# Peptides against a protein of PDB entry 3JWR: the designs that were tried, part 209

Target 1, 323 residues: chain A of PDB entry 3JWR
Amino acid sequence: TRELQSLAAAVVPSAQTLKITDFSFSDFELSDLETALCTIRMFTDLNLVQNFQMKHEVLCRWILSVKKNYRKNVAYHNWRHAFNTAQCMFAALKAGKIQNKLTDLEILALLIAALSHDLDHRGVNNSYIQRSEHPLAQLYCHSIMEHHHFDQCLMILNSPGNQILSGLSIEEYKTTLKIIKQAILATDLALYIKRRGEFFELIRKNQFNLEDPHQKELFLAMLMTACDLSAITKPWPIQQRIAELVATEFFDQGDRERKELNIEPTDLMNREKKNKIPSMQVGFIDAICLQLYEALTHVSEDCFPLLDGCRKNRQKWQALAEQ
Target 2, 298 residues: chain A of PDB entry 3JWR as posed
Amino acid sequence: TRELQSLAAAVVPSAQTLKITDFSFSDFELSDLETALCTIRMFTDLNLVQNFQMKHEVLCRWILSVKKNYRKNVAYHNWRHAFNTAQCMFAALKAGKIQNKLTDLEILALLIAALSHDLDHRGVNNSYIQRSEHPLAQLYCHSIMEHHHFDQCLMILNSPGNQILSGLSIEEYKTTLKIIKQAILATDLALYIKRRGEFFELIRKNQFNLEDPHQKELFLAMLMTACDLSAITKPWPIQQRIAELVATEFWEQGDQVGFIDFVCTQLYEALTHVSEDCFPLLDGCRKNRQKWQALAEQ

## One batch from the design tools (peptide; made by RFdiffusion4, then SolubleMPNN)

Design b2_p16_3_s4 (from b2_p16_3, 7 letters changed)
Fold by OpenDDE base, seed 4:
Structure b2_p16_3_s4 (fold): chain B 323 residues (1-323), chain A 16 residues (1-16)
Amino acid sequence: as target 1 above (323 residues)
Amino acid sequence: SEVEEKLLAEIEELYS
């Protein structure tokens, strides 16, 4: 395609020029081509292209394929969300110095997972999919969408000309796919809530050890969630704009729940309770976000900007809630 | 807090 030719021929700017190492990064001003260039730079600067012998054209095609398999009519869970998740992962790995704590296969898997974790998202949650008796709900009982996202990820990775993992041994390939699957499934916030207590306790007791395979898996899951929720850490103007996108998508679901399912939506998805957004954001930060970024900062102090951003946004939301 | 508990319950329900 013309898009592939343009991307493959383009000079990829440095990470410094693209500012993709910054936790404060915003994609709002970037074209789709620029987001693809940023993604190439992430793979390159993490040494993934070199270490796994990726062909440039194949990587370009894969990126474009991933982008194409996000829906444009979804307000929040689209390519830009996946791209921002991956950028946060890149920043956490580089600026947050988590790269030094992980294997190349884990880094490869996390980056692929971050970009792929919401593939073909439909702008509705698992509860809606289940209640609407969607065909996907017949395939999976729990984490319906996350299983679908992984299936889409696997489909793309195995598609002709998109095989960015072709340089891996069979064992490396299996390991990578396992980690990708676990990472995508970990973005189910219900699973995060279920598992986070173990992680926080290990941190609190100073017993956290990345050399333990189980704790490593747990950490990768927490890191994925931290990147997936990273909008809450962004500078206030960015945070506010993203929160509007999230609210739009949630209210769209709530409207559909009323019309299609004849149910009253929860407050989070109820357009009539728009005035509760600031207080709900404070509650979300307190209940979900703060402890996660605190724990992540304990693992790597260089991740502090995420925690600091979250705290600052809590204050901003609290001020709005008091109006 | 009670607010956190209610929110957690709502989130668990939304993502179950």
Scores: peptide ipSAE 0.069, ipTM 0.777, DockQ to the pose 0.325
Fold by OpenDDE base, seed 1:
Structure b2_p16_3_s4 (fold): chain B 323 residues (1-323), chain A 16 residues (1-16)
Amino acid sequence: as target 1 above (323 residues)
Amino acid sequence: SEVEEKLLAEIEELYS
């Protein structure tokens, strides 16, 4: 395609020029081509292209395939969300110095997972999929969409000309796919809520050890969630704009719940309760976000900008909730 | 807080 030719022939700017190492990064001014260039730079600077012998054209095609399999009519869970998740992962690995704590296979898996974790998202949550009796709800009882996202990821990875993992041994390939699956499934917030207590307790007791395979898996899951939710850490103008996208998508679901399922939506998805967004954001930060970024900062102090951003946005949302 | 508990319950319902 013309798009592939343009991407493959383009000079890839440095990570410094693209600012993709910054936790404060914004994609708002970037074209789709520029987001693809950023993604190439992430793979290159993490040594993944060299270490796993990726062909440049194959990587370009894979990136474009991933981007193509996000829906354009979804307000938030689109390519830009996946791209921002991957950028936060890159920043956490580089600026946050988590790269030094992980294997190359784990890094490869996390980056692929971050880009792929919401593939073919429909702008509705698992509860809606289940209540609407969607065919996917018959295949999976829990984490319905996350299983679908992984299936889409696997389909793309195995598609002709998209096989970025062809340089891996059979054992490396199996390991990578296992980690990708675990990482994508970890983006189900229900699973995060169930598992986070173990992670926080290990941190609190100073018993956290990345050499333990179970604790490693747990950490990768927490890191994925931290990147997936990283919009809450962004500078306030960016945070506000992303919160509007999330609200738009939630309200669209709420409207569909009324129309298609004849149910009253919850407050988060109720367009008539837009005035409650600030207080709900404070609650979300306190219930879900703060403790995660505190724990992550304990593992690597260089991740502090995520925690600091989250705290600053809490204050901003609280101020709006008091008006 | 009550807000946190309600939000957690809502998130659990949304993702369970």
Scores: peptide ipSAE 0.065, ipTM 0.781, DockQ to the pose 0.388
Fold by OpenDDE base, seed 3:
Structure b2_p16_3_s4 (fold): chain B 323 residues (1-323), chain A 16 residues (1-16)
Amino acid sequence: as target 1 above (323 residues)
Amino acid sequence: SEVEEKLLAEIEELYS
């Protein structure tokens, strides 16, 4: 395609030029092509292209395939969300210095997972999928969409001309897929809520050890969530704009719940309760976000900008809630 | 807070 030719022939700017090491990064000004260039740079600067002998054209095709398999009519859970998740992962690995704590396979898996974690997202949550009696709800009992996202990820990885993992040994391939699956599944916030206590306790007791395979897996899950939720850490103008996208998608679901399922939506998804957004954001930060970024900062102090951003946005949302 | 607890419960329900 012309798009592939353009991408493959383009000079990829440095990470510094693209500002993709910044926790304050915004994609709002970037074209789709520029997001793809950024993605190439992430793979390159993490040494993934070299270490796993990725063909440039194959990587380009894969990126475009991933992008194509996000829906454009979904307000938030689209390519830009996946891209921002991956950028946060990249920033956490580089600027946050987490790269030195992980294997190359783990880094590879996390980056692929970040880009792929919401593939074919329909703008509705697992609860809606269950209540709408969607065929996927018959295949999976829990984390329905996350299983679907992984299936889509696997489909793309195995598609002709998209096989970015072809340079891996069989064992490396299996390991990578395992980590990708775990990472994508970890983006189910229900699983995060279930597992986070163990992570926080390990940190609190100063018993956290990445050399332990179980703790490593736990950390990768927490890191995925931290990147997935990273919009909450962005500079206030960016945070506010992203929050509007999230609200739009949630309200769209709520509208569908009312019309299609005859269900009154929860406050979070109720358009009539838009005035509660600031207080709900404060609640979300306190209940979900703060402890995670605190714990992550304890693992690597260079991740502090995420925590600081989250705290600052809490203050901003609280101020709005008091008006 | 009550708001936090309610939202947490909603998140648990919505993402399970």
Scores: peptide ipSAE 0.080, ipTM 0.787, DockQ to the pose 0.380
Fold by OpenDDE base, seed 2:
Structure b2_p16_3_s4 (fold): chain B 323 residues (1-323), chain A 16 residues (1-16)
Amino acid sequence: as target 1 above (323 residues)
Amino acid sequence: SEVEEKLLAEIEELYS
C-alpha cells in the first residue's frame, strides 16, 4: 500500500527528537505517520528489532495492521490510546529504568501487548457486552473484551507479512505469547482490583522480588495497568482533553444503555451528570491510581514523574469539584 | 473511605 511504502521509506527520527522517552509526551499534534514512526523507534531503541531479527517492512506492516484494527468511531479506545499506552511503557522502560529489570522477551511482549491491548474495542465495557447478550459474551465469562483483544492480536501476528515474531525460536515464541496474553488480560480493571492488594503488600513489607516468577507476572500486570491509565499522569491540559474523550465514550455507552437496554446508566456514563466529572476523577485517582504509581515508584524511583503527574491532576480536579 | 469503597464497587461492576 501507499501508506506502507511511505512508512517503510521514511527516516525514523531519534527518540530524543520524538520526545517518546518523556512521561509528559502528547500525541495530539502527531500525524498517523508520525505515531507509526514513534512506534518503530520504540522497537529499535529497546533493541527488539536487532535482538529478534525483525524485518523493517514486516514491522512497518504490523504497526499499520494494528492501527487499522482500531475503530475510528470510538472516542477514546482507539489507536491513539494504544499508542499512548505503548509510549508510556517505552518511557517507563527507558526513563523509568525498568528495562534493566526485565528480559528481552518480557519487553517484547509488553510493547506488543500495549499496542494491541484494546484491538477492535467497540467503545463499550464488558458489562455492556454481557448485558446486550453479544456473541462475545458467549465465548468468555470474564474479561470478555480483553480476550477478544488478545484474539485480534494473535490474528494479526499470524497474518501474512505481519509476522514480527518469525525470528524467535519455538520456545521464545510460546513464552512471548503467554506474556502478551497475560498482559492484555491484566488491563481488565476488575482483575487489577483483585490482584493489586498482593502487589501493594509485597511492596509495603519490602518483600517484593522480581526473581520470583509469580511476583514477576504480578509486576508485569501492574505495569500494564500503570501504562493503560497513564493519561491521568499527563500535564493538566493533556489530562483535561483525554478526560473529555473518556467522558464522550462513556456517555455514548450510557445513551446506548438507555436506548438499547432500557436501563438508567451509572453516573459515570450519564450525560446528565457532567457536573460530577471532577469529583469522580478525584475518586478514581484515590481509589485506583495513586497507590499504583506509588508502588511503581517504589520499584523504580525514576517513575516518580507518573506519581507526581497523578498528584498534580488530583489537585486540579479537586479544585474544579469545589466550584 | 466510603466514597472510595463505593467507587471501587462501581468499577468492579463496570469492568467485570
Scores: peptide ipSAE 0.071, ipTM 0.778, DockQ to the pose 0.315

Design b2_p16_4_s1 (from b2_p16_4, 11 letters changed)
Fold by OpenDDE base, seed 4:
Structure b2_p16_4_s1 (fold): chain B 323 residues (1-323), chain A 16 residues (1-16)
Amino acid sequence: as target 1 above (323 residues)
Amino acid sequence: SEAMEKLLKEILEAEE
């Protein structure tokens, strides 16, 4: 395609030029092509292209395929969200120095997972899918959408011309897919809530050890969530704009719940409760985000900008809630 | 806080 030709022929700017190592990164001003270029740079600078002998054209095609399989009519859970998740992962790996704590396969898996974790998202949560009796709800009981996201990810990875993992051994391939699946499934916030206590306790007791396979898996899950929620850490203007996108999508779901399911939405999904957004954001930060970024910062102090950003945004939301 | 508990409940119900 013309798009592929353009991407494949383009000079990929440095990570410094693209500012993709910055935790304060924003994609608002970037074209789709530029987001793809950023993604190429992430793979390159993480040594994934070299270590796994990726062909440039194949990588370009894969990126475009992933982007294409996000819906444009979804306010928040679209390509830009996936891209921002991946960028946060890249920043955490590089600037946050988590790269030094992980294997190349884990890094490969995390980056693929970050980009793929919301593939074909419908703009509705698992509860809606379940209640609407969607066909996907017949395939999976829990984490319905996350299973679907992984299925889409796998489909793309196995598509002709998109096989960025073709340079891996059979064992490496299996390991990578396992980690990708676990990472995507970990983005189910319900699972995060279920598992985070173990992680926090390990940190609190100073017993956290990445050499333990179980703890490694747990950490990767927490890291995925930290990147998935990273909008809450962004500079206030960026955070506020993203929060509007989230609210738009949630309210759209709430409207559909009323119309299609004849259900009164929760406050989070209720357009009539938009005045509660600031207080809900404070609650979300306190209940979900702060402890996670504190724990992540404990693992790697260079991730502090995420925690600091979260704290700053809490203050901003609190100020609005007091109005 | 009650507010946090309520929010957690909503999140859990929304994600399950």
Scores: peptide ipSAE 0.035, ipTM 0.742, DockQ to the pose 0.430
Fold by OpenDDE base, seed 5:
Structure b2_p16_4_s1 (fold): chain B 323 residues (1-323), chain A 16 residues (1-16)
Amino acid sequence: as target 1 above (323 residues)
Amino acid sequence: SEAMEKLLKEILEAEE
């Protein structure tokens, strides 16, 4: 395609020029082409292209394929969300110095997972899928959409001309896919809630050890969640705009729930309760976000900007809630 | 609090 030709021929700017190492990064001003260029830079600077012998054209095609498999009519869970998740992962690895704590295969898997974790998202949650009796709900009993996202990821990775993992050995390939699957499934917030206590306890007791395979897996899951939720850490103007996108998508679901399912939506998805957004954001930060970024900062102090951003946004939301 | 528990449930349902 013309798009592929343009991307493959383009000069890829440095990470510094693209500002993709910044935790304060925003994609709002970037074109789709620029987001793809940023993605190439992430793979390159993480040494993934060199270490796994990726062909440039194949990588370009894969990126475009991933982007194509996000829906444009979804307000939040689209390519830009996936891209921002991956950028946060890149920043955490580089600026946050987590790269030094992980293997190349783990880094490869995390980056692929971040970009792929919401593939073909439909702008509705698992609860809606279940209640609407969608065919996907018959295939999976839990984490329905996350399983679907992984299936889409696997489909793309195995598509002709998109096989960025062709340079891996059979064992490396299997390991990578396992980690990708685990990472995508970890983005189910329900699973995060179930597992986070173990992580926090290990940190609190100073018993956390990344050399332990189980703890490594746990950390990768927590890191994925931290990147997936990283919008809450962004500078306030960026945070507000993203919060509006999230609210739009939730309200769209609520409207569909009323129309299609004849149910009253929850407050979070109820357009009529827009005035509760600030208080709900404070609650979300307190219940879900703060402890995670605190724990992550304990693993790597260079991740402090994420925690600091989260704290600052809590204050801003609290001020709005008091009006 | 009960209010927080309700919010958590809503969040979990939304993010699932």
Scores: peptide ipSAE 0.034, ipTM 0.736, DockQ to the pose 0.268; fails the geometry check
Fold by OpenDDE base, seed 2:
Structure b2_p16_4_s1 (fold): chain B 323 residues (1-323), chain A 16 residues (1-16)
Amino acid sequence: as target 1 above (323 residues)
Amino acid sequence: SEAMEKLLKEILEAEE
């Protein structure tokens, strides 16, 4: 395609120029091409292209394929969300110094997973999929959408001309896919809630050890969630804009729940309850986000900007909630 | 708190 030709021929700017190492990064001003260029830079600067012998054209095609398999009619869970998740992962790895704690295969898997974790998202949650008796609900009992996202990821990775993992040994390939699957599944917030206690306890007791395979897996899951939710850490103007996108998508689901399922949506998805957004955001930060970024900062102090951003946004939302 | 539990439930339902 012309798009592929343009991307493959383009000079990829430095990470510094693209500001993709910044935790405060915003994609709002970027074209789709620029987001793809950023993605190439992430793979390159993490030494993934060199270490795993990726062909440039194949990588470009893969990126475009991933982007294409996000829906444009979904307000939040689209390519830009996936891209921002991956950018946060990149920033956490580089600026947050987490790259020094992980293997190349783990880094490869995380980056692929971040970009792929919401593939073909339909703008509705697992509960909606179940209640609507969607065919996907027949395939999976738990984490329905996350399984679907992984299936889409696998499909793309195995598609002709998109095989960015072709340079891996069979064992490396299997390991990478395992980690990708685990990472994508970990983005189910229900699983996060289930598992986070173990992680926090290990941190609290100073018993956290990345050399332990189980703890490594746990950490990768927590890191994925931290990147997935990283919008909450962004500078306030960016946070507000993203919150609007999230609200739009949730309200769209709520509208569909009314129309298609004949149920009243929960406050979070109820357009008529938009005035509760600030208080709900505070609750979300307190219940889900703060402890995660605190724990992450304990693993790597260089991740502090994420925690700091989260705290600052909590203050901003609290101020709005008091009005 | 009950309010927090309710909110958590809502969040889980939304993000699952």
Scores: peptide ipSAE 0.032, ipTM 0.725, DockQ to the pose 0.264; fails the geometry check
Fold by OpenDDE base, seed 1:
Structure b2_p16_4_s1 (fold): chain B 323 residues (1-323), chain A 16 residues (1-16)
Amino acid sequence: as target 1 above (323 residues)
Amino acid sequence: SEAMEKLLKEILEAEE
């Protein structure tokens, strides 16, 4: 395609030029082509292209395929969300110095997972899928959409001309897919809530050990969530804009719940309760975000900008809630 | 608030 030709022929700017190592990164001003270029740079600077012998054209095609399989009519869970998740992962690995704590396969898996974790998202949560009796709800009992996202990821990885993992051994391939699956499934916030206590306790007791396979898996899950939620850490103007996108999508779901399911939406998804957004954001930060970024900072102190950003945004939301 | 935190947790857990 013309798009592929343009991407494959383009000079890829440095990570410094693209500012993709910054925790404060914003994609608002970037074209789709520029987001793809950023993605190439992430793979290159993490040594994934070299270590796993990726062909440039194949990588370009894969990136475009991933982007294509996000819906354009979804306000928040689109390519830009996936891209920002991956960028945060990249920043955490590089600037946050987590790269040195992980294997190349784990890094490969995390980056692929970050880009793929919401593939074909429909702008509705698992609860809606379940209550609407969608066909996907017949296949999976829990984490319905996350299983679907992984299925989409696997489909793309196995598609002709998109096989970025073709340079891996059979064992490496199996390991990578396992980690990708685990990482995508970990983005179900319900699972995060269930598992995070173990992680926090390990940190509190100073018993956290990445050499333990179970603890490694747990850490990767927490890291994925930290990147998935990283909008909450961004500079206030960026945070506020993203919060509007999230609210738009949630309100769209609420409208559909009324129309299609004859259900009164929760406050979070109720358009009529827009004035509660600031207080809900404070609650979300306290309930979900703060402890995660605190724990992550204990693992790597260089991740502090995420925690600091989260704290600053809590203050901003709290100030709005008090008006 | 604690009440808001509880509500949010319940909503998120209900997705599973």
Scores: peptide ipSAE 0.036, ipTM 0.743, DockQ to the pose 0.445

